# Peptides against a protein of PDB entry 6DSZ: the designs that were tried, part 1

Scores and structures below are computed, not measured.

Target 1, 361 residues: chain A of PDB entry 6DSZ
Amino acid sequence: NYVVTAQKPTAVNGCVTGHFTSAEDLNLLIAKNTRLEIYVVTAEGLRPVKEVGMYGKIAVMELFRPKGESKDLLFILTAKYNACILEYKQSGESIDIITRAHGNVQDRIGRPSETGIIGIIDPECRMIGLRLYDGLFKVIPLDRDNKELKAFNIRLEELHVIDVKFLYGCQAPTICFVYQDPQGRHVKTYEVSLREKEFNKGPWKQENVEAEASMVIAVPEPFGGAIIIGQESITYHNGDKYLAIAPPIIKQSTIVCHNRVDPNGSRYLLGDMEGRLFMLLLEKEEQMDGTVTLKDLRVELLGETSIAECLTYLDNGVVFVGSRLGDSQLVKLNVDSNEQGSYVVAMETFTNLGPIVDMCV
Positions, changes and structure headers below are counted from each chain's first letter, unless a header gives other numbers.
Peptide ipSAE was made for these designs. It is ipSAE averaged over its two directions, with the distance scale d0 held at 1.0 Angstrom where the peptide's residues are scored. Compare it between designs on one protein only; published cut-offs may not apply.
A fold fails the geometry check if it doesn't show the stated peptide or something in it is severely misdrawn.

## One batch from the design tools (peptide; aimed at target 1 D262)

Design b1_p8_1 (made by RFdiffusion4)
Pose (drawn by RFdiffusion4):
Order: sequence, then C-alpha cells, then structure tokens
Structure b1_p8_1 (pose): chain A 361 residues (1-361), chain P 8 residues (1-8)
Amino acid sequence: as target 1 above (361 residues)
Amino acid sequence: SKPEFPTS
C-alpha cells in the first residue's frame, strides 16, 4: 500500500513567542502535528521564514536562550519521546535548523498520566523538566557538553499530578504543581537539586486548592508566585501571601489556556471552551519604599474569539488565537469597545478543517 | 472601566 498527505494538518496544538530568527525578531512558532511553522512579525502582518517538518508529533514546544546566547534556542519533544534543541541559523543565504542536541528520553517503566506530557523549563535556563509518567519527574540539566541529551529521573511521591510549573525568583530551581490524592487535590512545592538528584522541601506551605484546579501560571520576577486557575475560583499563591476571586462569570465554561501579556505579569489572557477571552489582572500598589506589591485580582470579559488551545499576544494590541477545534485567527484588542461589548475584532482567519468527524465524495 | 492594552 502507499499513503500520501493530501492536506497538511491544520489544527493548532501549540504556539509560542520569542526571538528565534535574530534578536528582536518577534517570531510566532505554530505547532500543528508533524509540522512546525516559523513567522516574523512584520508591518505586513504574519510573514513566514521557514516551515520545517519533523518525524514526530510535537508535544512540548518552548523557547529560551541560556546564559550568554545570541538568540533563543528552541526545544521540542516528540510524543514518542524524541527531545531536541534547535537553533535558527541563517548564516548563509539559505536557512538551516541546526540540531544542537538530541536524545530519546523514554523510560522503560512508567505509565503515562492523565493530562498527558508536560514540558517545563527553568526561569534561568538551569534545566529542562519533564512529567512524562506518573510518579517520575525527569530532569535534563542544561550545559554545553550534554549534546547527546542525557537525563536522569527523580522520584515523585505525588502520584496523580495535574500541572507543573517552574517558579520565578527563587534561591534555586523550585517547582509548583497541583496534584491529586484522596481528600481533594492540593498544591505542593519542591526544590530540584541537580547536584544530588533529589527533592528538597519547597519554599512554602502546602495549600488546599479548588477541586478542579487545572492550570498553574508562572508569575514573573517583580511579583513572584504562582496563579492557579480552577473551574470557579482564580487563586494567587506566593508563600504566606494569598489572594483569590471567584466570579460566577467563569463557571459556565472551564478555563483551558492562558498567556502572559506584559513582561511584568500584570495582565493575562484566558480562554473558555465556550470561546471566550478574559483578561486576568494583577493590580499594583506601589508603596512608600519605592517597591511594588500586588493588591487584588480582577477578571473582566473582553469578548469572544474562537475556541483556543493555544494563546499568544504578539504586538501592538494583537493576539494570535490558535484554535484546534476551529479556524485559528488573528485578533485586535481595542481600548474602545466599539460595537456591543466585544473589545475583540477579527483580522484574519486560517482555514482549519478541524476535527474531521465524517466525510463523503 | 475600560481596559488597557499595550501599544507600540
């Protein structure tokens, strides 16, 4: 027999922003399935540079540039456990994606978990963290000689884990995650020590959270902490400081995705399965000692995009809406809600044949 | 109150 592609996969599973082509090159990297798309934000709008294709299902796609690098290094993990670090190199008149490092990191003894694979990267590029199998948190230290991507497993007493994030602004690599056991689910803190290959007691107390907490947000350096998005209550956790708001405006649909807007983290974008687009706020309270603190949380609806699996703010009040169940599109957010109450205006839609359930000729 | 968005 023989199989050809009549149409490339159009559903968007992942999208990230960063400086990948050069410095201050606002790149939008869109993950379909086996395809990877790279764009440069120009005055025209989204203009591509190179659409590559991999022999794997892109499951983790994150950007970073470690200590003393020219441009961000891209990291990709295949669902069949193929890990690689890539680098856009336009040294010549052509374009080559050099593979700085690669290595298969499958464990012969783990069970894939509910909520699938999670790939997290340290705030200061100390290591790559993986959550492939239940009870096994895998660490991949980041240096130069680790070109044949080597790795080691730590053990995780917490068996059923929902979402994991690296916390910003800590003494060393620290992890914040939501896990489930009997008696509801909780949030616990750990410290990754890649000198002893162990877990150390985390920065702060273990808190009880909402029963349906589904997302953890890494809050940037000026504030620090973690934001946990459940079904009905949006909570902020940072050591002893704790804030939460529970608008009934949210419970109608589960919040699925989040994106950071400002570098400060004062504004965030949220998405519903009903196709909404929220703005999560961390309002500031600059005090007498020239320091900045955070006072409250406020969520107010912006309008509605399509159902988003990915979410990314690009530039000049524009957000790329990566849709898996429908057309992905480009959106302009305006201060003046011109028509009705929707601060959201569609600029461009991308044909997504969506989940093809049935068909005929 | 109206929300604010980053601009260039």

Design b1_p8_1_s1 (made by RFdiffusion4, then SolubleMPNN; from b1_p8_1, 4 letters changed)
Fold by OpenDDE base, seed 3:
Structure b1_p8_1_s1 (fold): chain B 361 residues (1-361), chain A 8 residues (1-8)
Amino acid sequence: as target 1 above (361 residues)
Amino acid sequence: MKPVFPQG
């Protein structure tokens, strides 16, 4: 009896950092196809806490903290449109992952978007937004006592959305998105009315952005606004201020992932298709009235890692590099460069065994 | 396991 121990998936397709197990614990959550791995980040390294099997491939994984919650909740959407909100509970040595809410958000009618599933959460936890189908934006209201995730659709005039995020510091939930039409790529904003179940005009738009603009980063207060990442340029816009840079170093390979380092949005990690790791820096200017404005944007090459599918900053310059194509890594960011000019040191490598071909024998 | 946070 060869117990073919079904090899667990090793390719990483998502990772997030937050306080899921407790208010005090720092956690790393890793999505590997249908598996969710939960770690506590310690001074000694990653301590495994729990592994959870999901009823499908994880397509969206986001931590969020509603008002009055002591720790983060986890939103998961599968590739088959099963949504859930998960809570970690521990009682002594007993560890339970509790489903607080669940639902299926599949539509009977709609063209699945070519850029795949996008799931986003409003920073004030008013709603979850989903771009699943062309010309539709799905909204899941976040109500504390709702065990059933109910959703509704709002029609989008823009049929080809590339990326979308909720903005910070908005009175109403506000989305910012890159879209493509026959004239090129553009950035637009909409306010989302939960009451009327419609879009209202957003605070700003930018027509005719870079042709290869592919990612939106929502920037926290005090800066606010969004960063738009292209092939040749990085731009910032908040309705009042526009700033663009075109550092030659980013033209060599496409940026494919990002992660916020500082809670105030002053630094971001960027990963490209060659495994280069960059730091994007937002330089602040403090005005005499106490307002903080963006002075400049800067990009620095830190070094090389495995090709990142996802990045997450942990703490103390430690970064988890989640890779689908190569080995995942824990890396240390140093203040000083090594003899080769790299600021990146590999601390641990997690072997990727590649796609598990389930050969049903 | 190498300490993720070397106290140095």
Scores: peptide ipSAE 0.033, ipTM 0.614, DockQ to the pose 0.064
OpenDDE base, seeds 1, 2, 4, 5: peptide ipSAE 0.008, 0.011, 0.013, 0.010; ipTM 0.448, 0.465, 0.510, 0.464; seeds 1, 5 fail the geometry check

Design b1_p8_1_s2 (made by RFdiffusion4, then SolubleMPNN; from b1_p8_1, 3 letters changed)
Fold by OpenDDE base, seed 5:
Structure b1_p8_1_s2 (fold): chain B 361 residues (1-361), chain A 8 residues (1-8)
Amino acid sequence: as target 1 above (361 residues)
Amino acid sequence: SKPSFPQG
């Protein structure tokens, strides 16, 4: 009997940055199939803190901070629809990951969406939203005293949702989503009523967006609204203002991931299928009344990395590039370009050994 | 906050 020691998974399928271990620590969390890796970001690099085995493939991993929490909590959803909210606790040398809440959010009816699981959290931590099945939006209310994650469904008339986010600065939780119908792709918003368990009309919509519009980015205040990323165009809409750019450079390869750099939403990292790393910049205009409006959008090519499945900005121009297809990287963004015109320098590379083939012998 | 990585 050859005991093949199963190699640990190395392909990254999610990453997030926040303050999970303490209020003061900056953490990088990495999802590798069923494994969660927790690091502290230090002046010397990434310090490993803990590894956690999950009871399934991690499909969603998001940090959030409810009002009155000193540090972030972690929401995880598995591919088998097991949901949990995790808290890091340290007591001296003892490190525990505490399950604050859990539940299974699987439905007995519904068609699993072809684009997979989408999980989002309201910026004000009122609810979690899940697109698991066509024609359904699942809501998990966030209640501090509830150890059981209870969910309900709201019917979506839009059967083919491409991407969805919660918007910032909304009195009620408001989703913005790209959907496809026989006429093309469109953007719509809905308010989510927790009380009535229904959708109300959202603040705006944009019909007939780019045919390959694939991602929604919710923009924080002061700008608000959303960015819609396509194959050929990047658009901004907040209900009052619309802006679009079509930089030829993004047409060369599909943008597949993004991450916000600045808390105010002035800059975003974009990664494409060729491993190109871009900066999307939102240029502000300050009005005489003190309001801030979007003046322009621009995209800058920073350089090349491994093909990102996920991106997360850490600190001081350091970015973690989580790769499923290649080696993950820690990269530095420089102010000045090298001789090749690249602003990206690889600091560390994490070898991807590829898929664990479970050879049932 | 102190910068996490060296400012190069």
Scores: peptide ipSAE 0.029, ipTM 0.650, DockQ to the pose 0.109
OpenDDE base, seeds 1, 2, 3, 4: peptide ipSAE 0.023, 0.016, 0.016, 0.021; ipTM 0.464, 0.546, 0.604, 0.613; seed 1 fails the geometry check

Design b1_p8_1_s3 (made by RFdiffusion4, then SolubleMPNN; from b1_p8_1 with E4V S8G)
Fold by OpenDDE base, seed 1:
Parts: sequence; structure tokens; C-alpha cells
Structure b1_p8_1_s3 (fold): chain B 361 residues (1-361), chain A 8 residues (1-8)
Amino acid sequence: as target 1 above (361 residues)
Amino acid sequence: SKPVFPTG
């Protein structure tokens, strides 16, 4: 009986950083198809803690911390629309990943969106938002005592949503999204009413953005607002301040992923389809009244990595590069460039064995 | 490892 040890999937399709195992531990969580890998980030590198099998391909993986929780919870949505909220529990040497809530959020009707599944969490943990189907925004209210994830749909007039995020610092949960209509691509905001189960007018909109605008980044306070990334341009808007840059260097290859470096939203990593790694910098101006405003945007080329499917900044200039097409990497960001002008040094490489047909036996 | 989802 040759137990063909089914090779574990090695292609990375998602990664997140947070405090999942404890309030003090920094964790890296990696999604590899149906598998979740949990690491503790240490001074010596990544320490494996647990691997978890999922009933389906992970499509969304997000950490969030509800009010009164000491550590982060994990939201997962699979490609077959199975949703769960997971909690890490350790009792001595026993490690358990428990399901706090679960549900299936599939609709009987609707066209799956061409841009795939989008899952987002309100920064104040009031709700989860899902864009699964064209013309629908699904809301999962977050309640501490709810063991069953129940959702409702709100109709979107905008049928072709490209990307969507919740904004920071909003009295009501507020989404910002890029959408396409016959006139081009646009940015719009909506407030989400849980009580009335409807959209209200958001604080701002921006019509006629770049034709290839593809990503929304919600910016934390003190800046607030959002960054819109296109093929040729990067724009910032918060309702009062608008700023756009068009650095020639980003035209060479499409930006495909991003990750926030600083908690205050001053820096972001950007990865393109050629494996180039960039830093996006938000330069601040402090006003006489103590308010902080955006002065400028700048993009710097850091170096080259594997083609990132996802990026996450860990600590001390260490970045995890999750790759689907190539080897995943831990890389170090240095202050000084090497002889080739790169600020990126590979610390560890994780071999990608290619598409392993998960024969779930 | 048992999948985290309840086996309906």
C-alpha cells in the first residue's frame, strides 16, 4: 500500500499578518488552496504553529478584532461560499482552531462577478461586506453571540464593481468602490445602513478616473480617504483633498497587489506582474491647528521578487511575498541599496512545486 | 487535521 502522501499545495493565494495566536504574538497566516498555515514571526524567522484544512479553496482571508477581544479573529470565505469566523485557542500544549460562527452565503440567483470574490471588513467591525455577484452587495452583520453567519443583500445600481473597501473614520460603515459604466471608470462611496438594509449617499465621489483603475486602498486616520491604483496613475481622495501622480515606472507592468506597512497609512508596498516591488509613500503636512494633511505621493522602486499574488509586511523591514506563479519569499528591505541598486535581499525562499492536483482522497 | 468547518 503505497500511501502516496498527497503533496501539500505550495502555491500561495493569500496572506495576512496580525495577532491571531495571542495579543503579543505577531503571526503570518498563509492560504494555499484549501490549507491555512499559521506562523509566529520571531527574530530568528517564521516558526510554524499549526496547519488547518478547509472545506474548499480559500477565496477571502481577513483578520479583524471586535471590541472586547484580546486578539484577532479570522474570517474565511471559500470559493464555494462557505464562510466562517475562526479563533485560535491554546491550552497548555493543546492548540485548537475553533469555529465561532459559520454559514453558507451563496445566492440561488445572480451572475458571479468577473473580477471574482471580494470580501471586506469594516474597520470598526460592524459588518462584513461581500461582492459575490453583479449588482449585489452582501452584508454579514457582526454580532458577538451569533454562531450562524446570516447575510442579506443590498442592490447596487453599479453593476460592474472592480474593487471595494470600507473606509476608516466613518460614523456609519462606508464603502468606497471603483466601478465601470459605458462612460468609463468611476469612484463612488455609500454609507451602509444595517437598520434599513440600504445604501445612503456617501461623503464623496470621483467621476472619470483612469480607465484601468483596478484597486482601492482605504487609508487610516489621520489621512483618511482612499488611494486608487491604475495602470498609469495613483490617486488619493478623501472628499476634501485630491492628489494624483503618474510615475512612468509603473507603466512598465501592472500593479497587482498592495499591503500597508505603517499603521497610520504612511507607506504601502506595491507588487507588479513582473515581480517588481515598490514603496508608495504618503508625505504628510502638519497644519498649525494640529491637523495632518497629505502633501504628496511618491513611488520608489525597491527591487525585484517573485511575482506576488499577495504581500504582507511583517516587522523590521521583513516582507512576506506570497507567490502563486513562483517561489514565495521572505525578503529584507534595507535602507541602503546593494551594488545593483536593489534595496531587497532574499532571506528565505519557499519552493513552489506548481499546481498540485489536490486529490482529496 | 479535521477541517474547521462543521461536517454537516
Scores: peptide ipSAE 0.040, ipTM 0.565, DockQ to the pose 0.014
OpenDDE base, seeds 2, 3, 4, 5: peptide ipSAE 0.027, 0.019, 0.051, 0.036; ipTM 0.607, 0.535, 0.601, 0.658; seed 4 fails the geometry check

Design b1_p8_1_s4 (made by RFdiffusion4, then SolubleMPNN; from b1_p8_1, 3 letters changed)
Fold by OpenDDE base, seed 2:
Formats: structure tokens, sequence, C-alpha cells
Structure b1_p8_1_s4 (fold): chain B 361 residues (1-361), chain A 8 residues (1-8)
């Protein structure tokens, strides 16, 4: 009987940053298959606080702060469609992870989407949206006192959704998504009515985007709107303003992850399949009326890291690079480049032992 | 908020 000591998973499949342990603490949360690691970000680095075993592979992990909560709550969805909302509680040295709500959101009928599970949270915390199955958008209303996560489906006419986000600054919860049809890829928006359990017409659409448009980034106010990332182009749209760039440097490898640097959405980190790290910059123009509009988009190559599955800007130019294929890293972004033209310096490396091959004997 | 990491 070989007791294979089950090595803890080391491959990172998700990371998020927020204020989970307290209102003041900056946390890094790392998903490693069925394990959740919680860190406090300190001046000295990452301080481990808690490791939690989950009842399945983490597929979605998002922090959100409902109205009247002092700190963020954590939404987790597993690959087997178990959903929970978690709260961190500390009493002295005792640390508890409390399940505020849970539910199974699996449908008996539906084709699981080939692009996998997408989970998103409305910026105003009105609902969680889930794209689990083709032609369905699942909604979980966010109610304070409900321990049971209840969900309903809205039929989506667009069967092949590539990516979806909730937009900022919308009176009603509004999704923006890239979808594919026989004519190509397109961007569309829908308002989500919780009351009527239906979609209403969204504020804008953009037909015939780049054929390889793969990611949507919701941009906060004052810009609003969304960024659409493709293989060859990066586009911005907010209904009134459209702008596209096609920097040659992004054609070399597919951008696969992103993370917002500035709360106002002025900068984003982008990671590609070669481990290149980019900064996407939104250049502002202040109008005479005090409105802020997008003037231009710019992409800058910062340097090279491990191939990111997820990126998280922490603070003071420090970035966590969560890697599934390689070693995860804590890196520093510098103002000045080194002799090789890189703005990236590795601070710490976290060894990835590779996938635990579950030898199903 | 105080910067989490020291400014170099």
Amino acid sequence: as target 1 above (361 residues)
Amino acid sequence: SKPVFPQG
C-alpha cells in the first residue's frame, strides 16, 4: 500500500485581490485546484493567513462588497457547480471561514459551454451572473439574508458567448459580451431585469469586431464602457466613443489574462501565452465641461514573467503572477528599464511541481 | 492608505 502523500497543488488557476480579512487589509487570494490560500499583503511581502480546502476545483473566485458590508465577501463556484459566498471572521487568533450562503447551480438540461465556466458579479452587487451552458445566462440575486443561493436562467439568443462582464455605471445591471455567429464575432449589451427575469436592450452593440476577440474588460467610471481584446487589436467602446489600436507587438502571442491597476481604469496589466507582461494605458482627455473622455489607447511591453493564468496588481508596482504552466511569481514593476529594456524584476518565485497526475488506477 | 510595499 503506497500511501502517496497527496502533494498540495501548486499550479495556480485563479487569483484575486481585495479586502477579505478586514476593511484595511489588502489580501491576495490564490486558487490552486481545490485549495484556497489567503495572504495579507504587507510591506514585508505576502503573509499567509489561512489555507482552505474546497469541495471541488475552484472555477470562479471573485471578491465583492455588498452595500453595508465593512469588508469583501468571496464568491466561489466549483467546476461541479457548487456555489458559495464566504466571509472571513477572526476572533483573536481564531480564524474562521464562514459560509454565508451556498447552493448548487447545476442545470439538468443544457450543453456545457466549450469555453468553460464564466462567473461575474455586478459592480453594484445586485447579482451574480453565470455562463455555464450555451444559450443560458444564470442569475443569482444577491440578498443579504438569504443563506440559500437561488438562481434562475435567462435565455440567451447568442449561443456562443466568448466572454462576458457586467458594465459599470449602469442604472440596471448590464452585461457586455463577445459572441460568435456565422458572420463573425460581435459585441452586444443587455440589461438584466431581476423583476421580469429577462433581458432588455442594452445601451450599445458593435457588430463585426476582430475575428479573434476573446476578452471583455469592463471599464469603471469616468470612462465607462468596455475594452475588447483580440489577437491583433484592442478596442474601446462605451456607446459614444469607439477607439481601436492594433499594436504589432501583441500579434506575437495571444493575450490570455488581464488585471486592472488603477481604480479609475486608466491602466491594465496584460499577460500573453509567452509570459510577456504589458501595460495597457487609457489616455484621458478632460473636456471643458469637466467630463473625461478616452483620447487614446497605448500598449507598453514591461517585460517577461512566467506564463500568467492570472495577474493581480497588489500595490506600489508589485504584481502577483499566478501561473498554471510555470512557477508563480511576485514581481516588481520599475519606472526605469534595466539594461535589457525590462521594467520587471522578480522578487519571489513559487515553485510549481506540475499537475498531480491523478493516476486513476 | 499607506503603501503596502515600501517605496524604493
Scores: peptide ipSAE 0.121, ipTM 0.807, DockQ to the pose 0.130
OpenDDE base, seeds 1, 3, 4, 5: peptide ipSAE 0.007, 0.022, 0.015, 0.083; ipTM 0.484, 0.513, 0.483, 0.779

Design b1_p8_2 (made by RFdiffusion4)
Pose (drawn by RFdiffusion4):
Structure b1_p8_2 (pose): chain A 361 residues (1-361), chain P 8 residues (1-8)
Amino acid sequence: as target 1 above (361 residues)
Amino acid sequence: SEPNLPFS
């Protein structure tokens, strides 16, 4: 027999922003399935540079540039456990994606977990963290000689884990995650020590959280901490400091995705399965000693985009809405809610044949 | 500078 592609996959599973082509090149990297798309934000709008194609299902896609690098290095993990670090190199008149490092990191003895694969990267590019199998947190240290991507497993006493994030602004690599056991689910803190290959007691106390906590947000350096998004209550955890708001405006649909807007983290974007788009706020309270603290949380609805699996703010009040169940689109957020109450205006839609359930000729 | 967005 013989199989050809009549149409590339159109559903969007992942999208990230960063400086990948050059420095201050606002790139939008869209992950479909086996395809990877790279764009440059120009005055025209989204204009592509190179659409590559891999022999795998892109499951983790993150950007970073470690200590002393020219441009961000892209990291990709295949669902069949193929890991690679890439680099856009337009040295010549053409374009080549050089593979700085690669390596298969499948464990012969783990069970894939509910909520699938998670790929997290250190705030200061100390290591790549993986959550492939239950009870096994995999660490991939980041240096130069680790070109044949080597790795080692730590063990995780916490068996059922929901979402994991690297915390900003800590003495060393620290991890914040939501895990489940009997008696509800909780949030626990750990420290990754890639010198001894162990877990150390984390920075702060284990807290009880909402029963349906589904997301953890890495809050940037000026504030530090972690934001946990459940079904009804949005909570902020940072050591002893703790804030939460529970607007009934949210319970109607589960919040699925989040995206950081400002570098400060004062504003975030949220998405419903009902197709909404929220703005999560971390309002500031600059005190006498010239320092900045955080006072409260406020969530107010912006309007509605399409159902988003990915979410990304680009530039000049524009957000790319990566939709898996429908058309992905481009959105302009305006201060003046011109029509009705929707601060959201569609600019461009991308044909998504969506989940093809049935068809005929 | 900050972008011009709602609730600024």

Design b1_p8_2_s1 (made by RFdiffusion4, then SolubleMPNN; from b1_p8_2, 5 letters changed)
Fold by OpenDDE base, seed 2:
Structure b1_p8_2_s1 (fold): chain B 361 residues (1-361), chain A 8 residues (1-8)
Amino acid sequence: as target 1 above (361 residues)
Amino acid sequence: PPDDLPFL
């Protein structure tokens, strides 16, 4: 009788930062297949708080704070379409992760999208959006008293959505997405009517973006709008301002993940398939009327890390590099470069034992 | 205030 000691998964497939354990605590949450690891970020490093087993591979993990909540809630969607909203509760030393709401959001009919599951939350916490199937956008209304996650579908005319986000600063929940058609890749926006359960025309669109445009970053106010990341270019659009850069350094490897550094969206970390870490900077111009506009975009190479599946800026220039292919890392960003021109110093490395081959016994 | 990150 070989007791196969099931090793815990070590490959990271998602990470998020927020205030999940309390209003004051900064947390790092790490998804490792079916496991959720919860840490408190401290001056001494990551303090482990809890591990949670999920009933499936975590496909989406997002923190959000509904109006009147003192701390963030956690939305999780599994690869088998089990959705839940989790809350952290602590009473003395007793720690409970409670399910505030749950549901299965699988459709009986639909083609699962080849680009996988996308889950997004409206910045004003009005709804969750899910791209699970081609030609459908699933909406989960966020209601405080609803223990059952009810969802409905809105038909998308655009069958091949590459990435989608909710925009900031919109009266109605507004999605921005990259899609592909026979003419190329394009960016479009839609307002989501919760009442009518339909899309309305969004504030802007951009036809014929870069052919390899793969990621949408929603930019918070005061800038608003979105950043579109391609293979060769980075573009900003907010319906009024358009700006594009094509820094030669990003052509060397595909950017695969991003994370916002500043709450105002002035800086973003970018990670590529070679483990290079970049800073994307949004240079502001203050107009005479007090309006802040985007003046320029700049990309700076910070250094090299493990190949990031996800990036999370913590605090004080510390970044968590969640890796699926290599060892995850805590890294420090320094103001000054080292002798090799790197601004990145590894603080801690978390060994990845590789993919858990589910031996179906 | 977020500490002065690199490239400020």
Scores: peptide ipSAE 0.016, ipTM 0.595, DockQ to the pose 0.805
OpenDDE base, seeds 1, 3, 4, 5: peptide ipSAE 0.000, 0.009, 0.009, 0.013; ipTM 0.407, 0.601, 0.591, 0.546; seed 5 fails the geometry check

Design b1_p8_2_s2 (made by RFdiffusion4, then SolubleMPNN; from b1_p8_2, 3 letters changed)
Fold by OpenDDE base, seed 1:
Structure b1_p8_2_s2 (fold): chain B 361 residues (1-361), chain A 8 residues (1-8)
Amino acid sequence: as target 1 above (361 residues)
Amino acid sequence: SADNLPFN
């Protein structure tokens, strides 16, 4: 019996940072096709804790902390629409990953969306939202004792959603999305009623955004609102404040991923298709009443990395660059540039052996 | 043994 040790996948499809193992531990979670790798972030680097096999390619991986939980839970959705909520448990040296809830969220009827699977979690942990099919938004209510993930669909009038997020600081769960119609691309918001299982009118909309607007970033308080990333422009909107920039440097290559650096949403990492790493900065203005508003947006080129599929800021200026096409990296952001004008230094490189076709024989 | 989730 030749146990062909199937080579472990090395291409990264997703990464998230949070407190999954404990309230005190900072974790990096990495999705590599069907594999989940869990690390603790230490001063010495990444300490491996556990690797887990999944019954399918990971399509969504998000950490969230329901009210009354001491640490984050992990939501996973596979490419075959198997959903689960996972909890880390440690008892002495025994480490278990517990399935708190699971379900299959596949619909019998629907056109799979061209932009793929989108999974989002309400910041107040009221629901999970899924864009799986054109013209449908799937909602999974988050109930504390629910072992079976039940979902329902709400019809979207907007058939071609490009990206969607839940907004912060909303009384009701509120989505913000970029969609395309025959007139161009637009941004719209909807409130999600769990009770009535319908959309209500959201707080704001913006018609005729940039034609290549591709990503929505939900901005936490105190700013609130959203950032819309295009090919040529970056736009902020919160209903009251609108601000757009068009830095020439972002036109050279398409921005494909982002990650929030600061909990208050003052800085974001941006990665493009050429492996350039940017910092997006939100400059604050403190009003006389103590309110904080957005003064300006700025983009700075930090340096070059592997082409990021996903980015996650860890701590102390350390960033994990998850790459599908190249080697993943742990990089340090420095305050001062090197002789080449780069603020990025590679700390560790993780060799990508390419797509291992798991021939399950 | 890689613990296969979620259907353990």
Scores: peptide ipSAE 0.033, ipTM 0.617, DockQ to the pose 0.017
OpenDDE base, seeds 2, 3, 4, 5: peptide ipSAE 0.022, 0.018, 0.025, 0.027; ipTM 0.602, 0.586, 0.629, 0.618

Design b1_p8_2_s3 (made by RFdiffusion4, then SolubleMPNN; from b1_p8_2, 5 letters changed)
Fold by OpenDDE base, seed 2:
Structure b1_p8_2_s3 (fold): chain B 361 residues (1-361), chain A 8 residues (1-8)
Amino acid sequence: as target 1 above (361 residues)
Amino acid sequence: APDDLPFR
């Protein structure tokens, strides 16, 4: 009788930061296949709070704060299309993770998208959007009193969506997405009508972006708009301002993940397939009328880390590097470079014991 | 296991 000790998964496939345990606590949440690890970020490092088993591989993990909530809620979607909204409750030393809402969002018909599951939340918490199947955008309306996650589909004419986000500062929920057609890759926007359950024309579009445009970053106000990341270029567009850069340094390896550093969207971390860590900087120009516009984009190489599957800026220049292929890390960003020209110092390394063997025990 | 989510 071989007692196969079920080893806990160590490969990270997602991470998010926010205020999940309390309004005051900064949390790091780490997805490791079917496991969710919850930490409190402290001056001394990561304090483990709870580990939770999920009924499936975590495919989407997003924190959001509905109006009138004191702390963030957690949306999780599994690879088998089980959706839930989780709330952290603590009473003294007793910790409970409450399922506020749940549902299965699988469709009986549809072609699963080759680029996998995309889940996004409207910044104003009006809805969750899901790209699960080609030619469909699934909407889950966010209602506080609804314990059952109900979804509906809106048909997308664009069959090959590469990435999608909700934009900030929109009267109606508005998606921005990169899609591919026979003519190349393009960026388009749609307003999402909850009432009519349809798309309306969005505020802007950009046809014929870079052929390898792969990621959309929604930029908060005051800038608004989106950043589009390709293999060779980084572009910004908000319907009025367009700006593109093509820094040679990003051509060496594909950027695969990003994370916002500043709440106002002035800086983003970028990670590539070689474990290089970059800072993307949005330089502002204040107009005479008090409006803030984008003046320039700049990319700086910070240093090298493990190959990031996900990045999250915590606080005080500390970054969590979630790695699927290598060891996850806590790293410190310094103002001054070391003797090797790196601004990155490893603080802690979390050993990855190898590929997630799908031993459903 | 009693700690498995969702449906708690």
Scores: peptide ipSAE 0.045, ipTM 0.600, DockQ to the pose 0.017
OpenDDE base, seeds 1, 3, 4, 5: peptide ipSAE 0.013, 0.021, 0.044, 0.019; ipTM 0.578, 0.581, 0.614, 0.566

Design b1_p8_2_s4 (made by RFdiffusion4, then SolubleMPNN; from b1_p8_2, 4 letters changed)
Fold by OpenDDE base, seed 5:
Structure b1_p8_2_s4 (fold): chain B 361 residues (1-361), chain A 8 residues (1-8)
Amino acid sequence: as target 1 above (361 residues)
Amino acid sequence: SPDKLPFL
């Protein structure tokens, strides 16, 4: 009887930062296959608080704060379509993860999308959106006191969605997505009617974007709109303003992950398939009427890290680099470069022991 | 003293 000591998974497949344990605590949450790790970010480093076993591989992990909540709630979707909303509750030394709501959102019909599961939350916490199947957008309304996550589908005419996000500052929940058709890749928006359970025409569209456009970033106010990241270009659009850059440095490797640094959307971290870390900067121009417009976009190479599956800015220039293929890292962003021109210093490294091959004997 | 990570 070889007791294969079931080594805990070490490959990171998701990370998020927010205020989950309390309103005051800054947390790092890390998804490692079926395991959720919860840390408090402190001046001394990452303090482990709780580990949670999930009944499946975590496919989506997002923090959100509904109106009237003092701290963030956690949405999790598993690869087997089990959805839950989790709350952290501490009572003295007793720590509980409370399931506020749960449900299975699997459909009996539909083609699972080849690009996998996408889960997004409306910034105003009106709904969760899920791209699980081609030609369907699943909506989970976020109602108070509902313990059962009920979902409905809206038909998408666009069968090949590449990425999708909810936009900020919209009267109705509005999605922005990159899709592919026989003519190329395009960006479109739709308003989501919870009442009528249908799409309405969104505020804008951009046909014939870059052929390798792969990611949508929703930009908060005052800018609003979205950033579209391709292989060769980064574009911004908000319905009124369009801006594109094609920095040669991003052509070397595909950007695969991003994270917002500033709450106002002025800066984003970008990670590529070679482990290069970039800063995307949105430069503002204040108009005489007090409106803020995008003046320019620029990309700066910060340095090299492990190949990021996910990135999250913590605080004070500290970034967690979640890696699936290599060791995860805590890195410090410096104002000044080192002798090699890098702004990145590794602070801590978390050894990735590789995939646990569950040999079912 | 453990080197304080420059968090926060």
Scores: peptide ipSAE 0.027, ipTM 0.648, DockQ to the pose 0.060
OpenDDE base, seeds 1, 2, 3, 4: peptide ipSAE 0.007, 0.013, 0.022, 0.007; ipTM 0.512, 0.578, 0.623, 0.498

